# Designs tried in a protein design run: peptides against a protein of PDB entry 9GMZ. Part 232

Target 1, 343 residues: chain A of PDB entry 9GMZ
Amino acid sequence: TGFPLELLTRPATERLAYFENYTVAHPRLKEVYEILMRTIAEPAGASFIFVYGASGVGKTTLRLRVEQKLTELALPKLESDRARVPVVGIEAIAPESRYFNWKEYYTRALITLEEPLIDHKFDYGVRGISRDNFGKINVESKVVAPALRRALENALIHRHPDVFFVDEAQHFGKVASGYKLQDQLDCLKSLANMTGILHCLLGTYELLTFRNLSGQLSRRSVDIHFRRYCADSPEDVQAFKSVLLTFQQHLPLAETPNLVDHWEYFYERTLGCIGTLKDWLKRVLSDALDREATTITLKDLQKRALSVAQCQKMFKEIQEGERQLSETEADVQNLRSALGLGA

## One batch from the design tools (peptide; made by RFdiffusion4, then SolubleMPNN)

Design b2_p23_6_s1 (from b2_p23_6, 10 letters changed)
Fold by OpenDDE base, seed 5:
Structure b2_p23_6_s1 (fold): chain B 343 residues (1-343), chain A 23 residues (1-23)
Amino acid sequence: as target 1 above (343 residues)
Amino acid sequence: MEERRERLARMDPNVFEEELPAL
């Protein structure tokens, strides 16, 4: 199966948009999706889910696919309960300042919960929060963070989403030297407890610091490791090659490029991260479409590749995260052995 | 920013039913 051949006669913008919207259902994405969907359905008293993995592994794609599925599953109930929102997903922004902007976070969450298409207007009881003529939430600059928090708590209780997603959640860890990361976690924990809404934090291996800082959060959290493909695993190499084969079939070009023959070069410049691979191919496709090229060459790939220095930096960050997890897995095994539970 | 609903509507809901091509 490949791209619809009709795309070859369509504008470059439509051809690019097709590839941007295309998702490869690769084994690690499917596995993590199934675990995450099961955990959202049966949280077993968990207040948090932590999804951690390399930058560019595909966490944002995972979030969007879960949001889509939860929305689809809720459609029959939304006809009877017009106040309900099945899922809410936001991206945490890297603060321009050395501290996390809670006012911006609460504002973004409120705007996302209160999409224009919700007929039932909720009054947040907060002066300076209004809806425009299109139903979009407007937050006046005078509204303070504690008031926005109360508005968000009330909105989350009223809309009752199955999960609250926070993408790029490692940005909560970017605290000024005087603030503890613990204070940020206590704020999130309080929001989850006050609303009864399950929170899913997606981020880099920097989220492991969140797990380790709160022995109380660890008791009320589920951890999901979104692994990259490893070149030392024959199975992972085959899966990575199958992903390349799928992408080459879904590039809307007149001549199918042979990406699989260059799998080692793709692996070298993506570290087995499929999101990094997709973003590289998008840049190369955009360049090819702008030139009205019939195919993609190795030279076109090289022009848009991450530098060796970028890959070396990313690889060190991955190795440190994988090491910390391996040590934790070994500690669990040692604890089980010491308890007489066996391997 | 593309509205969340427009982005979700453009995503194939059946993507996880597709098998990767065998090599």
Scores: peptide ipSAE 0.153, ipTM 0.802, DockQ to the pose 0.755
Fold by OpenDDE base, seed 1:
Structure b2_p23_6_s1 (fold): chain B 343 residues (1-343), chain A 23 residues (1-23)
Amino acid sequence: as target 1 above (343 residues)
Amino acid sequence: MEERRERLARMDPNVFEEELPAL
């Protein structure tokens, strides 16, 4: 299986768009997808799902695939319940200040819940929130964060999504230390409790620090670790090579490049993160299409690779995250041993 | 901003039914 050969006669923009839209169903993505879908279907009293893993592991791809599937599964019910939204998803923005911008968060969430294609208009019960002729939500500058929160609570209750996604959720942790981080956790907890909507926070390993600050949140959360491929695992190395083989078959070039023979170099510059790999190949494909090249070479790959210094920094951040998880597993074993529960 | 719905519509819904090629 490979790209449609007719793409070779198509414009460079269409060839690039094919590769951008292509998703490799790699084992770790499939595993995390199945766990996440099951947890959304049967939350068992959980109010939160935490999905954490390395930057560029594929969390955004995971979110999009779950959103697609939840939308597909909801279509038959949406014919009878025109108020329902199956899923809502936003990206958390990095704070420009020492304070998280809750006004922006609530506004973005409301805009996403009230997409133009929702025929059933909802009254938010808040003055200064309106919909334009294009169905876009307009929030007047006078509307304060508590009013936007009430509007979002009412909208979430009325639209009743199966899950609320927050991508890049580590940005909640990037505000000033201590009490402010607890206040943000309490704010999210209160929103989930008031609406009855399951929240899924996707982020880097920095999300673990956020998760660990609230013992009350920990009792009502499910954790999902989206692991990278590890070079010390023969199975992970084989999976990574199979991903390279799949990508080389789906690069819309006249001559199929041999990516698999360079697997160690791809591993060195992606750290086993498939999102990082896809983004790298996309940049190289774009350059090749701009030159009307028949294939991509090792020199083309090297031109768009992350630097060794960038990889070293990324690897240090990954090792720290993986260490924190390993310590948590050891703490569980130590707790079991201390309780007289055998290993 | 590319509309989320247009992005989802361009994604193959059956991607998880395909197995990776064996090496």
Scores: peptide ipSAE 0.158, ipTM 0.807, DockQ to the pose 0.793
Fold by OpenDDE base, seed 4:
Structure b2_p23_6_s1 (fold): chain B 343 residues (1-343), chain A 23 residues (1-23)
Amino acid sequence: as target 1 above (343 residues)
Amino acid sequence: MEERRERLARMDPNVFEEELPAL
């Protein structure tokens, strides 16, 4: 099925918004979605889920789809429990300083947790947290991080989300010393333990550093690798081509562009990352709509492609992450063999 | 900022029921 043909008569803004909201249910996204949904439903004593993979692989799309589904599944229960929030998700911000801003984190978490529940008053037990006339949470500058933490703990306990998402969670690792990273992980662990709320950290392969530093988190974490498509796998190449075919059918243009014939060029400039591909196509679509173009050309694609230098940098980061995982898998296999557990 | 709830409401909830077109 392609885009609704009625979009061709609609404003450029609606045509672009259609493509922005469109998600390709590609095999790796579906696989990781199913694993993540199952793990959220049956955490088996886990307090953390780590979802790691390349930048632009589609982690934010995964999160949004899981949040949508958890919200949908919770709707029947929300009629009886109006205090419940089925899911909460924040994006971690890269700290401007060598230190993670916990005050900002707790503030953003509180805002995000309470924003859906305009009609329900909650006593945070903390002075200087209020709702504005629009129901948005306001946190006064005088409120200190320990007070915001208690407010968040109380809110998470009261709202009982099935999961707390933290996107771009590698930004927790951007601290000046390994000790401070451990303290941050212990702080997150304490928050999960105090609230009983499952935390899902989504990020780049830099999240593997967190797994290695916290032997206590590893015992209570589930790891999910969101892999890119690999050009050395015929199945992955076929899946990547099918994604291109799907996107070309869902570009709201008068003439369907042939993206599949350029699959190698798309692969070269996305490294098999579907989020990177979608973002590229969005930029190209926007340019085409601005020109009232009937289709997208290879020249239009080339104008908005990532540079070879950008791709080389991203590929080095991917290779290092994939290497670290491969070593960990080998270490597990060696441990199993040493324990007399068959390979 | 577009309210996250509005963005989620515009996403097709059944996207994973669609099969990718066979090449």
Scores: peptide ipSAE 0.161, ipTM 0.804, DockQ to the pose 0.791
Fold by OpenDDE base, seed 3:
Structure b2_p23_6_s1 (fold): chain B 343 residues (1-343), chain A 23 residues (1-23)
Amino acid sequence: as target 1 above (343 residues)
Amino acid sequence: MEERRERLARMDPNVFEEELPAL
């Protein structure tokens, strides 16, 4: 079990691409994947799914795996319904300004819905939206955000995806005032309600601010916590070590590096976040391949590690998110106890 | 867009059938 040995004779680009495309099916990823897939299949009147967790926990990998599976499951239906798109996924961009750019969001969503393989041309009823010779959507600068919203609503209704993914969704929260954040959430809620399309917002623990501000969304949302591995859990430590063992077997190098013996250092610099671990190993692998190195050393790892200051900052953000969740769980238990519901 | 479809096409769909190696 490991990388194909033939990769050792291949170009560095192919070796790096192998590792980049490799995914470890770690327990937390599998658990959250199963919950998310079930929730998409049976939303039970939910309009939103919130997937929150540490930066670098693997939310983007989760999204991509769900998108792959939803696409696979839809293939038999797509032969008969050429208008249908099984899934839409976008990444929310951090606004350069203090205000979220809805025009850009709607444009990106429309472009993603209208991938060139959809032969079925849809008229958005909006002047200044056109298709190029490759079927790509072009939006003229004169098209205003309300018109783009209407175009997106019509496109979502027509394409009828099982879910609309928004990655890095904490970027919706980057507004100058709490009132504007609520207006943005009401805008998203309205979009989900008008289209009947389930929205899945993936993001950091900053998404908890959205959950707490929108008591109206709470009734129509499912929350999924994508946890990191914790060093105080023997099971989590074992899972983290097994992930390191898997990665060391899948690094396309002539000599298998011993990553497992350095598990504490890997944990210190990733905080138990597997995406952060993979990105670190990818950088180190790239450097090793550029040097035509046979293996990876601790010095090579240290060169590409996050700084202690970066880890301390990330850890504070994680601890604050985990604390807010723990307080919410305690409040739920207190409410249940106060209602005379057994714990 | 092309990058994402290409990325999805390169991902092993059966990855969740693999068990992590026991230490």
Scores: peptide ipSAE 0.143, ipTM 0.797, DockQ to the pose 0.832

Design b2_p23_6_s2 (from b2_p23_6, 12 letters changed)
Fold by OpenDDE base, seed 3:
Structure b2_p23_6_s2 (fold): chain B 343 residues (1-343), chain A 23 residues (1-23)
Amino acid sequence: as target 1 above (343 residues)
Amino acid sequence: MEERRRRLAAMDPDVFDEELPSL
């Protein structure tokens, strides 16, 4: 198993695009995909799904694969229901200001729900929302956030997606005070309740703060931990090495590089995060293709690696998130013991 | 609900390009 050998005669752009689009079915991705798809199918009265894990663990890849599958499964019904959108996914933007921009969020969500190719155009009854000649939504600067919210509520009800994805959702937490974070969560909860649409928030361990702030959200939320691979687990080390072997075989180069022999260096600079690994290899592949190189060397890897200081910072953020989860598990066990529920 | 369950229970991970090779 490996890349199509004909790629070696193709342009660098096509060779790079092959590797960019290639997705390894690694155990943690498969597990989280299965849990997420099951939860979307049977939310059991949940209004939210929280998917949290390290930066670069693969949350965006997970989202895109779920969006693809939900779209594929909806195709036979979309022929008869031209108003429906099966799934919607957006990325929450890091605010330039210390405050989350709801106007921008609602605008992006509306633009995504109202793809130019959708035959059934919706009228929001809001002045300053229009369509261009290509059917793309345009929102005038005069449109205020409450009007955009009503437009989004109506659009979500009308389009009726199975789930609304928000990637990088930790950006909702970027507020100057804890009170404002609760207000943001209450806004999201209200949107989910008013529309009846399941929301899936994907983000870093900063999403744990959202779970801890609202006991009411906890009752209507499903939590999914997207774990990294851990070097203290033989099974996780084996899975990580198998991912390196797979990527080694799918790098469209004339000579297969030996990535597996360098697994410790790859682990040191990715912290067991497969998205970080893929992005690193993508940068190195791009450099190799630009040089018309036959293979990738350790020197090429070192040139595009994250610095030790970056890895130390990322590892500290991971350890804090993993600690908070471990404490929560211990608190559950302590509560069970205190209730006389045996271990 | 049951129709959504049946539709989304087709959890076949055909969305992934390859399974991990055994080392």
Scores: peptide ipSAE 0.169, ipTM 0.732, DockQ to the pose 0.162
Fold by OpenDDE base, seed 2:
Formats: sequence, C-alpha cells, structure tokens
Structure b2_p23_6_s2 (fold): chain B 343 residues (1-343), chain A 23 residues (1-23)
Amino acid sequence: as target 1 above (343 residues)
Amino acid sequence: MEERRRRLAAMDPDVFDEELPSL
C-alpha cells in the first residue's frame, strides 16, 4: 500500500516528514537487524559488537530502529525500574585536534544517558556535574576526563542499558598512531568490562583497523558486516529494484514517479547504499514540494544526484573495505587448510 | 520467562514500516 492519500492535502513539511520517517525493511537491513538484536539479547560473553559498512548503507537507521525496539521491549520493566535506561546511543565526533576528545565523549554519553525524562536523580560522585532546572546534565569545564569516566561508569552501571551504541566510531582511529589507537581500544574495553555493558560500535570500513589491531578482540567481539547491494548479484539487483518500487509508492506526490525504470542510474549514484538513496530522494522530494510539483522527473533527480567524482571516491573507499574483508576470510581459510581443518 | 519473551520479541522486525514487496 502506498502513502496515505490524505497527505496530498497536508503541508509540505508533513509530507516530507512522512517520507523521512518511513523505513523500508530491505533485506540487508532486516538481516543485520536480526543479527544485531539476537546478539544484544544473547551476547554470549561478547563485550563488543562491530557493525561496519559503507557510508550511507543505513547504519544510523539500523541503530535508531534497534533503539526504538529495545525501548519498546523495556517499557513494562521501566515502569517499575525508573532508574533503568534500555539503550544509549551516541555519535562519536571527529576530533578537532590530533587527540580524540575523551572529555567530550564522556560528557555526551552522560548527557544522553541522563535525559530529562529520568526523574531518578543519580549522584555521580563527581563535583561539577549537576542538573539544571530542566533536568539536563551540566558538566563544568573544570571536570577532568578521568572524573567524567568514573561518572559514566557509575551511570552505566546504575542505568544498566542493554547496549551502548557509538555511531561513527571510526572517529576513534582517524588521527591516532597505531599505539594511540590501541590505547583507545583498551580504554573502550576497560569501560565495557568495568560497567558490564555491551558496546556496539557502528562505522565505516575504517573500523576494520580496530579489528586488526587486537587479536584478543576476536574472542569478545561480534562482527557484523552491513553490506551494500552489489550490481553483480541478481538477488541484490532485485532487492535494490524492490526498494525503488517501495520508495516510489511512499513519495507523497499526486503522481507516482517511475523510479524502477531508472534503477541503473540510481545504482550508479548510490553504489547500492539505501541511506544514500533515501537522502537523495528526500532532497528531490523537498524540491518537488517547494514547486508544488505533481511528480518527480529524471531532471529533478539529476539536479540532486551526487557527482560522478564523488561516487568514484566513495566507491574506492568501499572497494578497499570489501578487499580487506575478503583478505581476512581468505586468511582464515588458508589457516584452516594449513591446520588440516578441511574447508 | 520475561527474558525469553524479550529475546523472542527482539527478533520481530515490526519496527519497520513495511516489508519489501516481492517483485
């Protein structure tokens, strides 16, 4: 079924918000969602989950849907345990300096964990952390990173989320020497171990650098590859076309645009990344609504498409990540063969 | 019992608005 026809009489802002909030259950998203939810429910002694994939594949959408579901599932228990937070999700920020800003990270984590809706006041045991009149956490500039870490550890223990999400987690590694990257991983491991909270790091293929640096992580991490759709797979092409079909039905326009017939152009400019596709269609929809247009044309699509040069750059980054994964799989097979463990 | 019900319900993709139509 398409969008609610009533939207055609609604303001452009409401029509755009409908499409923004609409989430297609595409096969790769569903697969990764099921694996992630299962792993969160049964971590089996894992302290970390790594979710890696192309930029714009839909990792943030995955996170938000998991956060929503974990919150929904926790509601009956949250009525009795007002101290509990079911899930915490933050985005790691690219540091302005050569060093990851742990103080900012801990501050953001505390602010997110201590949302104003939590009536239960917690004493962090740290001077200079307070709540304002709106219940929002304020951290004084004098509070040092080690004190913020202790506050976060205590807050995570007290709130006991099922998982702590860190989106854009590749930002932990971007400016670190190999040594500093290991120190950051050891810091995160220590936080997970001290709190007993499962951490899920979502990011680009740059997260594979974290995986390679710690052979010990392999025993305590679950790896989830959020794959893009590949044009060399008939099944992936069919899934991508089905996504286009669904999006064309859910664009709140008077005339349904034919997106499916242009699938190759959509693939060329998204590299099989559904988040990139959705963002593109959102921009085009916004333009169409601003013009009071009845439909979307190929010309409207072209106006908001990524450049070929941008797609080439993104594709190179994807290919390097996919290569590193393929090498790791081959190395495991070679190791198994060398051990006399048949294929 | 609740934890098992939670584990089972956690696998339900009902958080998505629609399954992909089979082409």
Scores: peptide ipSAE 0.140, ipTM 0.710, DockQ to the pose 0.147
Fold by OpenDDE base, seed 1:
Order: structure tokens, then sequence, then C-alpha cells
Structure b2_p23_6_s2 (fold): chain B 343 residues (1-343), chain A 23 residues (1-23)
């Protein structure tokens, strides 16, 4: 168990790419993957899935693995139904202004749905949307957001993906207060309803603000909490140490570093977030490969660690998100007590 | 029905490179 030893004779770029592509099947990722796959298979009338958790917990890794699996499962049918796309995934962009750029969102979604590998040409019914000689979607600057929305609705209906993923979905919330946030949520709700396509929004705990704004969305949404590993749980500490052991075995270095002995330092600087851990180790591995080093040291780790101030800020954001979820559980208990259902 | 069965069979985390070793 470990990296292929042949990698030690390969270029630094190939060694780094191996570790970048390597994914640990850690317990929280497996659990959330199973829940998400089950929910996509049987949405039970849900139009939305919310996947929320700390920054760097592994939400993008989860999305990419679900996209891969849904694509693999669809392959036998895609031979007969060349119009179908099994899954579509986009990342929401942080707005440069107080307004969310819907034109950019719809354009990116259309480009992703209409990748060049799709032989079946679709007429969007919108002037100024075309394919180039490489099959890429070109959107003329004159095309307005309402026209792009209609094109996306038609494309989603025609391509009929099993799910539409939006990563970094908290960026919908970074717009000006109150009414505009509701309008954005109503826009997403309308898109899901008009197309019949299940939407999965992945994001930080800031995504909870969206979930709480619409009592109507709460009836048509499934929530998935992607938890970090907690140092107060012996099982979580053991899982985190097992992740360190696995990464230690998969660092393509001549001498296997002992990461497990430093587990407390890794926990201090990742807050139990495996994505943050992997990204830290990637930076340290890149530095080691650039120096032709045989191993990584504690000094190499320290050079690429998040600062204590960064960790304190991230931890405050995590604690606020975890508190909001705990308050929701207490509110359920209070509601049950008030309804006379007992504790 | 068959598509749901295929999706449920895909709940196997075979998409991940390795399982966590027991420490």
Amino acid sequence: as target 1 above (343 residues)
Amino acid sequence: MEERRRRLAAMDPDVFDEELPSL
C-alpha cells in the first residue's frame, strides 16, 4: 500500500500530479458521498440539495467524485441517447459588485452543458448564441440575462442531467441585503421548477443563510452537513490520524516522512479539514520536489502552514456555522416540547 | 427503475483511490 515506486524515477511534475489526483476515502467523505448519491437517485420530490461545511472540508472533491460516478453510470445509455448529459457542475463566482452576475452564471452553465464532445447540436432559440469551429459555445455581448436564462432552461430540459451542481454557492449570498437575496433564491427555485432538474448547492456555512430565508425551499430541500473531524471525538481523532498515515504512504518521496507523530500540529493548522490538509501537503511536496529532497521535515511543513491568525479566523467561521446548526437542533427540541411530543 | 438500481449500486465508494487503513 502506497505510491507506485516507479514514480521516484519520474519527473517532479508527474510525482506532484500523482499526489494531486490521489483521494483518500475518509469516513466523512464516504458518508456524505453515500447520502448525496442516494438523494440524487431518490430525491423524493426535492428540488434542492444543500451541502454545507467548513472551507477546505472537501466539498469540491465530493462533487468531482459524484460527477465521475454519475458519468460512468450513464455511459451505457449515452450511446443510445446522444442528447443527454448525465451531470453538470459549475463553480459560482464571487461577485465583483453588490450584484450577482446572472449573465456570467448562465453563460458558464451553458458552456458547461454544451461541451464540444456533445455531437448533438441544440438550437437554443436565442440569437447571438452559437458554436465555434471547436464546438465551444460563443455568447455575443448583446445577449441579455433573460435570454441566457431561457437558453439555459431549454438546454437543461433537452440535456436532462440527473443533477446540476453549483460549487461555492455561498457567493449567491454575497449580494446586498434582504430582498436581493430572496430574489436570487427565487430565481434558482424558478430555474429548478421550470426545468425539473435537481439542483445541488455546495458551499460554506454561509449557505445556511439561504436555506433559512425561504420556508418554501425548506419543504423541497435536502440538507447534508459535511462535518470536519473534531479533536474532542476519539473516533474523529483516529480517522484524522489514519488520513495522515495514508497521505504519508502516498507522498512520492524516497524516504517516507512520519506525519502521524505530528498529528496535533496538523490538526492545529487544518482544524480537522482534509482538503486544507491535502492542499498544505501539496505545497510542501512541490517545495521538496523542487529541491530534489528525499523527504519532508517539520521545517518544510512550518514554511507552508497557515498562520495562527488565519487558523483563528477560520475557526471562528466554523464555530459560528456549527453553532447555527446546534441552535437548529435545539429549536427542533423546543418545537417538540411545545407540541407536547416530549423530549 | 433500472436507472435507480444503477445509481444505488454506485453508492459503493469505489470512486476513491484507497480506503483508510486501520491504525
Scores: peptide ipSAE 0.150, ipTM 0.725, DockQ to the pose 0.150
Fold by OpenDDE base, seed 5:
Structure b2_p23_6_s2 (fold): chain B 343 residues (1-343), chain A 23 residues (1-23)
Amino acid sequence: as target 1 above (343 residues)
Amino acid sequence: MEERRRRLAAMDPDVFDEELPSL
């Protein structure tokens, strides 16, 4: 188990791309993947899935792997159903202004959903939406948000994806007062209801505010907590060390670096977040490849590590999110006990 | 269709590259 040795003779770009594309099947990713895939297959009347966890836990990796699997599973049916898109995923952009840019959101969603290679071209009935010579959607600046929404609703109905992913979904909340956040959630809820398409919002613990603000969404949502690894759990420490061992074996370098011996330092600077770990190792690998280095040293790691101040800030945000969830779990147990249901 | 099928079929079928090794 390790990287293909032939990579050592390949360009630095190919060696880096190998590690970038490599995905460790760590226990928390596997667990959340299985829950998410099951929920997409059997939504049981849910209109929303919320996937929340620490920044850098691996939510984007989870999304991309689910998109890949849903696409693979749909491939045999796509021969007969030329209109189908099995899955659509977008990233929510942090607005430059205090207001979420719905026009940009609908435009990005339409461009992503209406891939150039789809044989069944649909007319949206909206002036200023066109396809170029390559079949790529172009949206003129004059097209208004309500027209783009109708185009997206029609596209989602005709393309019938199993799920619509929105990554970095906390960006809906960062600039909104509680009322503006509710209006945004009601807008998303309306889109899900009008299209019949399941929506999955992935984001930080800031998504818990979405859950708390909409008692109506909570009745039609499934919650998935993507947990980090905790240093106070022996099992989590062992899993984190096993991830380091796997990455150590898959760094395309002439000499295998000993990452496992430095597990405490890796934990200190990642807080048990595997995405943060992978991104750190990518930066260090890139630097090593640029220098034609045979291995990675502790000094190379230290050059690209997050600062203690950055880690302390991230840790406070994690602790607040974990606390809010723990309180909610305790409230559920108290409710069960009060109902005479065993804890 | 055929180009789309070719691109989709070129996606790695393995969702995850490897299971975690036992330490």
Scores: peptide ipSAE 0.180, ipTM 0.696, DockQ to the pose 0.368

